# Peptides against a protein of PDB entry 6KZJ: the designs that were tried, part 14

Target 1, 71 residues: chain A of PDB entry 6KZJ
Amino acid sequence: SPDLLSEVSEMKQDLIKMTAILTTDVSDKAGSIKVKELVKAAEEEPGEPFEIVERVKEDLEKVNEILRSGT

## One batch from the design tools (peptide; aimed at target 1 T19)

Design b2_p19_7_s1 (made by RFdiffusion4, then SolubleMPNN; from b2_p19_7, 8 letters changed)
Fold by OpenDDE base, seed 5:
Structure b2_p19_7_s1 (fold): chain B 71 residues (1-71), chain A 19 residues (1-19)
Amino acid sequence: as target 1 above (71 residues)
Amino acid sequence: SLKEELAVVRYLLDLILSL
């Protein structure tokens, strides 16, 4: 559904911010999506690491539900 | 699509877990 797509996109954004916090030296491996560009975009507004971590924990639970439900 | 976005999410998770 459109709502699920938006939710997954939001989770992706949180994970991109986590990646930016954890590393500033990111490079794409062969066949990967260009995450480096997204990481740079996230660095413009990194936010507070703890707050992002808590959001990611919640996101992971949502991801598990999506994978389990097959939606 | 949802499938494509989930693939990106899984990739990012793998990346984070590799750090």
Scores: peptide ipSAE 0.164, ipTM 0.761, DockQ to the pose 0.184
OpenDDE base, seeds 1, 2, 3, 4: peptide ipSAE 0.149, 0.163, 0.152, 0.156; ipTM 0.750, 0.759, 0.749, 0.757

Design b2_p19_7_s2 (made by RFdiffusion4, then SolubleMPNN; from b2_p19_7, 7 letters changed)
Fold by OpenDDE base, seed 1:
Structure b2_p19_7_s2 (fold): chain B 71 residues (1-71), chain A 19 residues (1-19)
Amino acid sequence: as target 1 above (71 residues)
Amino acid sequence: SLKEELAEVLYLLKLNLQL
């Protein structure tokens, strides 16, 4: 559904932001992660890590509601 | 570290959501 796609897209963006923030100080050890791309995304719209975590939780709840209700 | 582990989990989730 369009609602599900919208929530997934929002969740993806929030996950990118969280990953960028968490990997900035551990870039040398995160060899498999393309840090430069993630950092760029975080610099455009960083937010605080805790706030982003709460948004991801909200996104998951919305996805759960959509899957449970079918709408 | 916990921070590195979280970063990896989030990255894996991102990749799965891009499938």
Scores: peptide ipSAE 0.060, ipTM 0.566, DockQ to the pose 0.096
OpenDDE base, seeds 2, 3, 4, 5: peptide ipSAE 0.058, 0.058, 0.060, 0.055; ipTM 0.562, 0.564, 0.565, 0.568

Design b2_p19_7_s3 (made by RFdiffusion4, then SolubleMPNN; from b2_p19_7, 6 letters changed)
Fold by OpenDDE base, seed 3:
Structure b2_p19_7_s3 (fold): chain B 71 residues (1-71), chain A 19 residues (1-19)
Amino acid sequence: as target 1 above (71 residues)
Amino acid sequence: SLKEALAEVRYLLELNLSL
């Protein structure tokens, strides 16, 4: 539904914002985050929401690990 | 499934955006 796709789009935007904050920080802790992968995922066609969500999930898991462990 | 994946992403978003 349009509402579901809008929700996925908003989640992608939030992930991009978080990644930008982490990668522009003076700390070297965000080295495992692949910015190019996030950009590619954001440009995927809306017809593949599952694949978009899976990429977002993987990146958020990495963000969570960095924030939890500090590495 | 898409439903399961969305639930996991929403959880992770809420967790990380709250930090």
Scores: peptide ipSAE 0.304, ipTM 0.857, DockQ to the pose 0.088
OpenDDE base, seeds 1, 2, 4, 5: peptide ipSAE 0.274, 0.259, 0.294, 0.297; ipTM 0.847, 0.846, 0.856, 0.858; seed 5 fails the geometry check

Design b2_p19_7_s4 (made by RFdiffusion4, then SolubleMPNN; from b2_p19_7, 7 letters changed)
Fold by OpenDDE base, seed 2:
Structure b2_p19_7_s4 (fold): chain B 71 residues (1-71), chain A 19 residues (1-19)
Amino acid sequence: as target 1 above (71 residues)
Amino acid sequence: SLKEALAEVLYLLKHILSL
């Protein structure tokens, strides 16, 4: 459904943003308060990057099953 | 591995968005 496609697109963008934060120098860089908050949120995210990706993968698999089932 | 997991996620994204 269009709603699920939009959700997947948002998940993709979120994953890209998280990856950018994790791959950039996590040391306190000068930036907007918004960026600092995002960095802090990423640092507080439960699990290391692999575990985060595994959770996203599981969510996408669920979405795929829903789409395939037609529900 | 992390690399493989990322590849799988990207595959799923591409697959779903192609439907």
Scores: peptide ipSAE 0.165, ipTM 0.774, DockQ to the pose 0.075
OpenDDE base, seeds 1, 3, 4, 5: peptide ipSAE 0.163, 0.098, 0.163, 0.160; ipTM 0.781, 0.663, 0.779, 0.778; seed 3 fails the geometry check

Design b2_p19_8_s3 (made by RFdiffusion4, then SolubleMPNN; its pose is not in this set)
Fold by OpenDDE base, seed 1:
Structure b2_p19_8_s3 (fold): chain B 71 residues (1-71), chain A 19 residues (1-19)
Amino acid sequence: as target 1 above (71 residues)
Amino acid sequence: LDLVMEILKQVLALEKKLK
């Protein structure tokens, strides 16, 4: 649905911003190049949309766990 | 960073599949 696509696009934008903050590469274009590589890799991502959503949720929970524990 | 990049890859894949 267009609403789901919009939400996914918003999440993408937020993740790109996080990537820019977390990257240690001092090259101006390094982040953009890495994202381009991810776009290509994304074409090989297996599963239906609902399966990918579940993987995203799982990985976000891992992020939360790391933040809570500090490790 | 690695985990964030992995999530981004998955989100990019999801976006493509929804179009």
Scores: peptide ipSAE 0.697, ipTM 0.940, DockQ to the pose 0.766
OpenDDE base, seeds 2, 3, 4, 5: peptide ipSAE 0.697, 0.696, 0.697, 0.697; ipTM 0.940, 0.940, 0.940, 0.940

Design b2_p19_8_s4 (made by RFdiffusion4, then SolubleMPNN; its pose is not in this set)
Fold by OpenDDE base, seed 2:
Structure b2_p19_8_s4 (fold): chain B 71 residues (1-71), chain A 19 residues (1-19)
Amino acid sequence: as target 1 above (71 residues)
Amino acid sequence: LDLVLKILKDVLALEKKLK
């Protein structure tokens, strides 16, 4: 749906911004290079949208635990 | 960072599949 697509697109934008913040590489394009490679990998990603959402949810929970524990 | 990149990959895949 267009509403879901819009939400996913916003999430993508936020993650790209986070990538730029988190990268410690002195190269201005380090984060961009990683994203470019991920675009290619994403084209081959198997599974239906619901299955991908479940993986994203699981990984976000992992991020939350890391942030909470500091480890 | 690796975990964030993994999520980004999946989100990119999701965006593609929703189009």
Scores: peptide ipSAE 0.715, ipTM 0.946, DockQ to the pose 0.764
OpenDDE base, seeds 1, 3, 4, 5: peptide ipSAE 0.713, 0.714, 0.714, 0.714; ipTM 0.946, 0.946, 0.946, 0.946

## One batch from the design tools (peptide; aimed at target 1 T23 L38)

Design b2_p20_1 (made by RFdiffusion4)
Pose (drawn by RFdiffusion4):
Structure b2_p20_1 (pose): chain A 69 residues (1-26, 29-71), chain P 20 residues (1-20)
Amino acid sequence: SPDLLSEVSEMKQDLIKMTAILTTDVKAGSIKVKELVKAAEEEPGEPFEIVERVKEDLEKVNEILRSGT
Amino acid sequence: AREEALKLVRAVFKKVNALL
């Protein structure tokens, strides 16, 4: 549905913002369009499986930021 | 910890592109 795509678009923007905060990359050469296109093509599994992996990774980032380790 | 967070954020970003 369009609502699912819009939520995912908002997550993508949140991740860009997080990248800007965390990066020391001094045209943002650390972000490669070809790597992004390849990853969009090659990430395995259906959406549910991908979402589970995204959730696990976000929980890990949250633990780093909240606890400091 | 910052570098590890960034690595995970960029990995998530690539997974989000696959969802779109």

Design b2_p20_1_s1 (made by RFdiffusion4, then SolubleMPNN; from b2_p20_1, 10 letters changed; failed a check: too like the target's own chain)
Amino acid sequence: ANKEALELVKEILKRLEALL

Design b2_p20_1_s2 (made by RFdiffusion4, then SolubleMPNN; from b2_p20_1, 10 letters changed)
Fold by OpenDDE base, seed 2:
Structure b2_p20_1_s2 (fold): chain B 71 residues (1-71), chain A 20 residues (1-20)
Amino acid sequence: as target 1 above (71 residues)
Amino acid sequence: SRKEALELVMRSLRLVEALL
């Protein structure tokens, strides 16, 4: 749906900005991260678009927790 | 950790990119 597509597009832009911030805010290990391996490490397929969005939201919730706690 | 946070963000970005 157009509503879901709009939400996903907005999430993409936010994630790009967060990535840029964290790569400069974290110790020089950003270049050592193997993102492809992280994605494939998932035991189960993400599923349909809505399900993928929900997983991204869960990840972002964890990110926010880490950033708030500083650990 | 901040490293974990970056990994999660980058993973999320890859998932979102698969939708667009």
Scores: peptide ipSAE 0.638, ipTM 0.938, DockQ to the pose 0.510
OpenDDE base, seeds 1, 3, 4, 5: peptide ipSAE 0.634, 0.636, 0.633, 0.629; ipTM 0.938, 0.937, 0.938, 0.937

Design b2_p20_1_s3 (made by RFdiffusion4, then SolubleMPNN; from b2_p20_1, 7 letters changed)
Fold by OpenDDE base, seed 2:
Structure b2_p20_1_s3 (fold): chain B 71 residues (1-71), chain A 20 residues (1-20)
Amino acid sequence: as target 1 above (71 residues)
Amino acid sequence: AREEALELVMKSLKLVEALL
């Protein structure tokens, strides 16, 4: 639906910004992150759109927790 | 750790990009 697409688009934008921030904050370790593995994981795991959105929301919750804790 | 956060965000971005 248009509403879902709008929500997902906003999430994408936020994720891009967050990626940039975190890459800068942990730049010393960012190079060790294997993008290929992340891509493969994303290719194997994804289900239907709703399932993907739910997974992203769960991941963002974890990210928020990590950033809030400062660890 | 922040490293994990970065991985999660990057993973999420790839998942979202599959939809858009």
Scores: peptide ipSAE 0.652, ipTM 0.936, DockQ to the pose 0.557
OpenDDE base, seeds 1, 3, 4, 5: peptide ipSAE 0.650, 0.651, 0.649, 0.649; ipTM 0.935, 0.936, 0.935, 0.935

Design b2_p20_1_s4 (made by RFdiffusion4, then SolubleMPNN; from b2_p20_1, 10 letters changed; failed a check: too like the target's own chain)
Amino acid sequence: PKEEALELVMKILRLVEALL

Design b2_p20_2_s1 (made by RFdiffusion4, then SolubleMPNN; its pose is not in this set)
Fold by OpenDDE base, seed 5:
Structure b2_p20_2_s1 (fold): chain B 71 residues (1-71), chain A 20 residues (1-20)
Amino acid sequence: as target 1 above (71 residues)
Amino acid sequence: SPLELVMKTLKLLEALEKKL
């Protein structure tokens, strides 16, 4: 739906901003991230919209946990 | 890493918007 599409687009924009915050020019790991591998992982079996949303929620929850706790 | 997770999430969102 157009409403969900707009929400997804806004979330993408927010995550791009987070990417800029999380990237460091002093971290080898950050600089060596293979986008190609990430694309493949997401395209192999993303599932239906509900399953994708669940994965998004899980990943963002983990991001929050790591940033808050450092672990 | 948090950065990897964010980037994976971006790709998931791209997959999602293709299905919407």
Scores: peptide ipSAE 0.592, ipTM 0.925, DockQ to the pose 0.612
OpenDDE base, seeds 1, 2, 3, 4: peptide ipSAE 0.590, 0.590, 0.588, 0.586; ipTM 0.924, 0.925, 0.925, 0.924

Design b2_p20_2_s3 (made by RFdiffusion4, then SolubleMPNN; its pose is not in this set)
Fold by OpenDDE base, seed 5:
Parts: structure tokens; sequence; C-alpha cells
Structure b2_p20_2_s3 (fold): chain B 71 residues (1-71), chain A 20 residues (1-20)
């Protein structure tokens, strides 16, 4: 739906901004991204919309935990 | 890492967009 598309688009924009913040570190562990691996993961059909949303929610929780705790 | 997770989420959202 158009409303959901707008929400997704806005979330993408916010996450891109977060990416800029997270790339301030020059360490390989923090900054080196295996784009090929990410592409492959995306090609491995992430599932139907509900399943994708659940994965997003799970990963966001992990991001929040890392940023809050530093670990 | 947090950065890796954010990048994964971006890919998931792109996949979601294609299904909406």
Amino acid sequence: as target 1 above (71 residues)
Amino acid sequence: SALELVMKILKLLEALEKKL
C-alpha cells in the first residue's frame, strides 16, 4: 500500500543517516561491509512481507542493543 | 556489527518495497 511504502521509504532514509554515523570508525570490524554477502542474503528470498517485517524488527532490536551497550 | 545489521535491514526493506 502507498502508506506502507511511505513508511518503508522514510525508514530507509533514517537508516542511511545512521550508516553515515556508524562509518566514522576506520576499523575493519565496524566499517568493512561485505556487500556481496548482503546481496546474496537478499537473493535468498527473505520471505513474504510479514516475515520481512519480523526480520527487520529483530535486527533493529539488535542494533539498538549494540548502540546502547557498545557491545 | 551495528553497521552490518543496518545494511541488512536496508536490503530487507528494498525487498519489502518490491512486494508492496
Scores: peptide ipSAE 0.670, ipTM 0.946, DockQ to the pose 0.611
OpenDDE base, seeds 1, 2, 3, 4: peptide ipSAE 0.667, 0.669, 0.666, 0.667; ipTM 0.946, 0.946, 0.946, 0.946

Design b2_p20_2_s4 (made by RFdiffusion4, then SolubleMPNN; its pose is not in this set)
Fold by OpenDDE base, seed 5:
Structure b2_p20_2_s4 (fold): chain B 71 residues (1-71), chain A 20 residues (1-20)
Amino acid sequence: as target 1 above (71 residues)
Amino acid sequence: SPLDLVKEILKRLLALEKKL
């Protein structure tokens, strides 16, 4: 759906920002992710799109918890 | 690492986008 597509697009933007913040390798340009390469490498994830997004949100919460707590 | 997890999630979203 268009609303889900918009949500995914927004999440992508947020993740790119997170990548820039989290990167510690000076050889990697902060925020410069080779999206085209990732698209080619990306394998289809099973499940309905809405459910996939929910799983992604759960995984993001885990990341956020690690960042907040350090563990 | 959190960075690797973020990158993997981004990859998954890119894969999902192919379905939308």
Scores: peptide ipSAE 0.658, ipTM 0.924, DockQ to the pose 0.587
OpenDDE base, seeds 1, 2, 3, 4: peptide ipSAE 0.654, 0.655, 0.654, 0.657; ipTM 0.923, 0.924, 0.923, 0.924

Design b2_p20_3 (made by RFdiffusion4)
Pose (drawn by RFdiffusion4):
Structure b2_p20_3 (pose): chain A 69 residues (1-26, 29-71), chain P 20 residues (1-20)
Amino acid sequence: SPDLLSEVSEMKQDLIKMTAILTTDVKAGSIKVKELVKAAEEEPGEPFEIVERVKEDLEKVNEILRSGT
Amino acid sequence: TKEEFEEEATKKFEEAEELL
C-alpha cells in the first residue's frame, strides 16, 4: 500500500539525518549511488524478513545511543 | 555542514531510486 511506502520513505529520511549526525565525512563521497542501487537489487527475502532485520539493527543502534556502549 | 551533507545524501538516495 502507499501508506507502507510512505512510512518506509520517512524511515529513509530519518536514516539520512542520522548519517549526517554521526558521520565525519567532510558531495557526501561516503554515500555511493552504485552501492545503494546494488543493495536495493540484492537484499534477500520478502519485506517481512527485511523489516525484521531492520528492526534488529535499529534496536542495536538504540542501545548504543541510550547506554553509550 | 551537516545540513549540506544531508542534502547531498538525499540527492544520492533519490538518484538511486530513479535508476531502479

Design b2_p20_3_s1 (made by RFdiffusion4, then SolubleMPNN; from b2_p20_3, 10 letters changed)
Fold by OpenDDE base, seed 4:
Structure b2_p20_3_s1 (fold): chain B 71 residues (1-71), chain A 20 residues (1-20)
Amino acid sequence: as target 1 above (71 residues)
Amino acid sequence: SREQYEEDAKKKVEEALKKL
């Protein structure tokens, strides 16, 4: 639905912002998680709505892992 | 504080994951 797309777009934007902040802190340990690639993929995602949702979900899971583990 | 920001970020990510 349009509402879901708007919500996902907002979450994607928030994810990009959070990732940018996290990359400054995890720069020493970020060698394992290609955070730069996550940012790049988020910026260049002209995919179908479902593909965007799944990509955002995957990226959120990665960010959650970083936030909870510190790595 | 940075600590509070990280805690809020964890919560935000968790809430986002629940919506997907």
Scores: peptide ipSAE 0.161, ipTM 0.757, DockQ to the pose 0.054
OpenDDE base, seeds 1, 2, 3, 5: peptide ipSAE 0.150, 0.160, 0.160, 0.160; ipTM 0.749, 0.757, 0.753, 0.754

Design b2_p20_3_s2 (made by RFdiffusion4, then SolubleMPNN; from b2_p20_3, 12 letters changed)
Fold by OpenDDE base, seed 3:
Structure b2_p20_3_s2 (fold): chain B 71 residues (1-71), chain A 20 residues (1-20)
Amino acid sequence: as target 1 above (71 residues)
Amino acid sequence: SKEEYAKAAEEKYKEALKKL
């Protein structure tokens, strides 16, 4: 569905924004998690909508770990 | 703050993912 693609694409774009925040505001606290890998994954060629969703979900879990360890 | 924004966005999309 085009509506699903639009929703998933928006989520991916916001993940990129969150990654940028982590690199600029919490870089010293991200020590054990490679923020560089999140940047690379976000810029890679996305698969089908389901594959994009699964990738975004995995990256959000990583972001959550960074945020928990940085506070 | 930027960190607060990131946390809010994360929560928003975690909930959105549950509805997909």
Scores: peptide ipSAE 0.109, ipTM 0.629, DockQ to the pose 0.054
OpenDDE base, seeds 1, 2, 4, 5: peptide ipSAE 0.105, 0.102, 0.108, 0.108; ipTM 0.621, 0.621, 0.623, 0.623

Design b2_p20_3_s3 (made by RFdiffusion4, then SolubleMPNN; from b2_p20_3, 9 letters changed)
Fold by OpenDDE base, seed 3:
Structure b2_p20_3_s3 (fold): chain B 71 residues (1-71), chain A 20 residues (1-20)
Amino acid sequence: as target 1 above (71 residues)
Amino acid sequence: SKEKLEEDMKKKVEEALKLL
């Protein structure tokens, strides 16, 4: 639905902002974190609505792991 | 603070994941 797409789009924008914060705050702790890949994935052209949702979910799971593990 | 920012981010990410 259009409401779901609007919500996912907002989450994607928030993910981009959070990724930018992670690059500035975690650079020394996260020598193994491929922050560049997260930024690239967030900036890539979205696919069909389902592909957008799956990509955002995957990226959020990666960010969540980084935040909780510290690495 | 840095710690407050980290906790706010954790909460935001967790809430987003619950919506998917």
Scores: peptide ipSAE 0.151, ipTM 0.751, DockQ to the pose 0.057
OpenDDE base, seeds 1, 2, 4, 5: peptide ipSAE 0.147, 0.150, 0.147, 0.149; ipTM 0.750, 0.754, 0.750, 0.755; seeds 2, 4 fail the geometry check

Design b2_p20_3_s4 (made by RFdiffusion4, then SolubleMPNN; from b2_p20_3, 8 letters changed)
Fold by OpenDDE base, seed 5:
Structure b2_p20_3_s4 (fold): chain B 71 residues (1-71), chain A 20 residues (1-20)
Amino acid sequence: as target 1 above (71 residues)
Amino acid sequence: SKKKFEEDAKKKVEEALKLL
């Protein structure tokens, strides 16, 4: 539903902020997600609702990888 | 603490992934 997409998008934005705080002290050699790239991808035309969900899922999986690995 | 913040973030990611 549109409400679920909005909720997931808000959660993504919060997770991007949290990731930025956690990775601020991590050197460029850790596979740090470019927070700027995740933000740009969210601001660009997301396409159809399915494409939005798939991009958000991919971004959340990447954030989870950083949080789990510490890199 | 940094540890609690990271644990809360992991939990939030896991809950988000369950909704997709």
Scores: peptide ipSAE 0.133, ipTM 0.722, DockQ to the pose 0.056
OpenDDE base, seeds 1, 2, 3, 4: peptide ipSAE 0.126, 0.125, 0.125, 0.125; ipTM 0.718, 0.720, 0.712, 0.713

Design b2_p20_4 (made by RFdiffusion4)
Pose (drawn by RFdiffusion4):
Structure b2_p20_4 (pose): chain A 69 residues (1-26, 29-71), chain P 20 residues (1-20)
Amino acid sequence: SPDLLSEVSEMKQDLIKMTAILTTDVKAGSIKVKELVKAAEEEPGEPFEIVERVKEDLEKVNEILRSGT
Amino acid sequence: EEALKIVRRVHKQVDALLRK
C-alpha cells in the first residue's frame, strides 16, 4: 500500500539524518549511488524478513546511543 | 562509528523495501 511506502520513505529520510549526525565524511563521497542501487537489487527475502533485520539493527543502534556502548 | 555502519546498512535495506 502507499501508506507502507510512505512510512518506509520517512525511515529512509530518518537514516539520512542519522548519517549526517554520525559521519565525519567531510558531495558526500561516502554515499555511493551504485552501491545503493546494487543493494536495492540484491537484498534477499520478502519485505517481512527485511523488516525484521532492519528492526534488529535499529535496536542495536538504539542500545549504542542510549547506553553509550 | 559502529552506529553509522549499522545505519548505512539499514539504509540499503530500506532501499530494497522500496524496490520490493

Design b2_p20_4_s1 (made by RFdiffusion4, then SolubleMPNN; from b2_p20_4, 11 letters changed)
Fold by OpenDDE base, seed 4:
Structure b2_p20_4_s1 (fold): chain B 71 residues (1-71), chain A 20 residues (1-20)
Amino acid sequence: as target 1 above (71 residues)
Amino acid sequence: DEALKLVMKILKRLEALEKK
């Protein structure tokens, strides 16, 4: 869906900005986040694109909750 | 940082969608 992919693109752009804000040390990426595993998990995520996007929005809310509450 | 982990996870999921 063109509209869905446009939304995905916008979300991705915003998230890149968030990573810049949240990253405090080079060890954050290298030591705490296994990028290859995340890629594989993402490629294997079941469901239609719109379903995946809805789950992504739920996870974004979790991010917002962490930032808002500090926990 | 849990927030950063989630953000990175979401980014990879969105990138996967763009490949479909």
Scores: peptide ipSAE 0.699, ipTM 0.931, DockQ to the pose 0.572
OpenDDE base, seeds 1, 2, 3, 5: peptide ipSAE 0.696, 0.698, 0.695, 0.696; ipTM 0.931, 0.931, 0.930, 0.930

Design b2_p20_4_s2 (made by RFdiffusion4, then SolubleMPNN; from b2_p20_4, 10 letters changed)
Fold by OpenDDE base, seed 4:
Structure b2_p20_4_s2 (fold): chain B 71 residues (1-71), chain A 20 residues (1-20)
Amino acid sequence: as target 1 above (71 residues)
Amino acid sequence: DEALELVMKSLKRVEALLKK
């Protein structure tokens, strides 16, 4: 839906900013993170778009917890 | 860094959605 598209587009921008904040590596690669595997996993992830978005939100909550706790 | 990994994973998911 258009509303979901708008939400996803905004999430993308936020995630880009978060990536920039959290990354300590100035190289094109993000250290030990296997970007190509993440891309493949993302493209093959089952579920409707709204379901995937909800999973993203769940992971972002985990990120928030990590940042708050420092662990 | 788990936080960074989760963020990047999320970013790739979002990008994949936008690509479709």
Scores: peptide ipSAE 0.735, ipTM 0.939, DockQ to the pose 0.550
OpenDDE base, seeds 1, 2, 3, 5: peptide ipSAE 0.733, 0.734, 0.733, 0.735; ipTM 0.939, 0.939, 0.939, 0.939

Design b2_p20_4_s3 (made by RFdiffusion4, then SolubleMPNN; from b2_p20_4, 13 letters changed)
Fold by OpenDDE base, seed 2:
Structure b2_p20_4_s3 (fold): chain B 71 residues (1-71), chain A 20 residues (1-20)
Amino acid sequence: as target 1 above (71 residues)
Amino acid sequence: SEALELTMEILKRLLALEKK
């Protein structure tokens, strides 16, 4: 649905920003993401889009927990 | 860090999802 697509787009943009914030790489490629490689590696992600998004939300909550606790 | 690694994995899945 268009609502789901909009949600995915927003999450993607947020995650791109988060990777730039969290990266400790001090090389010239700090914060650089090899998008093409990431897409290829995950092409076999199982499940329907809605199911995948629900799992993503669970993992995002885990990220938030780690960031809040510092562990 | 674990947070960065998990974030990258989530991003990977979202990017792949856009191809479905």
Scores: peptide ipSAE 0.532, ipTM 0.897, DockQ to the pose 0.652
OpenDDE base, seeds 1, 3, 4, 5: peptide ipSAE 0.522, 0.532, 0.530, 0.532; ipTM 0.895, 0.898, 0.897, 0.897

Design b2_p20_4_s4 (made by RFdiffusion4, then SolubleMPNN; from b2_p20_4, 11 letters changed; failed a check: too like the target's own chain)
Amino acid sequence: SEALELVMEILKRLEALLKK

Design b2_p20_5 (made by RFdiffusion4)
Pose (drawn by RFdiffusion4):
Structure b2_p20_5 (pose): chain A 69 residues (1-26, 29-71), chain P 20 residues (1-20)
Amino acid sequence: SPDLLSEVSEMKQDLIKMTAILTTDVKAGSIKVKELVKAAEEEPGEPFEIVERVKEDLEKVNEILRSGT
Amino acid sequence: LRKALAEVKWLLDHNLKLLE
């Protein structure tokens, strides 16, 4: 549905903002369009499986930021 | 939806590398 796509678009914007906060990349040469396109093509599994992996990774980032380790 | 999530996963992986 369009609502699912809009939530995911918002999540993508959140991750760009996180990248800008965390990065020391001094045209943002650390972000490669070809790598992004390849990853969009090649990430395995259906949406549910991808969402589970995204959730696990976000939990890990949250633990780093909240606990400091 | 799968491709949009794959892009989100790629950006998240990049942010994890920054935190390491």

Design b2_p20_5_s1 (made by RFdiffusion4, then SolubleMPNN; from b2_p20_5, 10 letters changed)
Fold by OpenDDE base, seed 5:
Structure b2_p20_5_s1 (fold): chain B 71 residues (1-71), chain A 20 residues (1-20)
Amino acid sequence: as target 1 above (71 residues)
Amino acid sequence: IKEELAEVRYLLKLNLELLR
């Protein structure tokens, strides 16, 4: 779904921004990404992409809560 | 989409690690 892809793209962008806030080593971390391994891991994760996105959103909310509360 | 999700999951994990 193009809508889902757009949503995922936005999440990625948000996470990149958050990473930039949390560390200055964004470039090095991005360069260390083993795409093939990550794809395999994603394929093994249960649920369809939409369901995975929902779980990601829940995790993002946890991240946001940590950022807001400091804990 | 799977590749994009993989990157998102990685970044999420990375951020969670940075917040520890």
Scores: peptide ipSAE 0.527, ipTM 0.914, DockQ to the pose 0.542
OpenDDE base, seeds 1, 2, 3, 4: peptide ipSAE 0.524, 0.525, 0.524, 0.526; ipTM 0.914, 0.914, 0.914, 0.914

Design b2_p20_5_s2 (made by RFdiffusion4, then SolubleMPNN; from b2_p20_5, 8 letters changed)
Fold by OpenDDE base, seed 5:
Structure b2_p20_5_s2 (fold): chain B 71 residues (1-71), chain A 20 residues (1-20)
Amino acid sequence: as target 1 above (71 residues)
Amino acid sequence: IKKALAEVRYLLELNLELLR
């Protein structure tokens, strides 16, 4: 489905951004513009770390189910 | 789609590792 492909592509892009945030120094004193953008993105992420983890786990389960079932 | 989903799965797993 084109809708599913679009959704997966969007997820991929979002996760790449999340990975960059999680692997980058998130200090508020960072001088790099790119780092500042990542910090801002992290601050705007909905939910506390626990809620983020649970959301990621839920998405992982969904993706695994699709891969297992072929649907 | 399967390839894209596999990439997403990898990224999800990676992010979970980074969040621990």
Scores: peptide ipSAE 0.506, ipTM 0.909, DockQ to the pose 0.170
OpenDDE base, seeds 1, 2, 3, 4: peptide ipSAE 0.351, 0.502, 0.454, 0.333; ipTM 0.873, 0.908, 0.897, 0.868

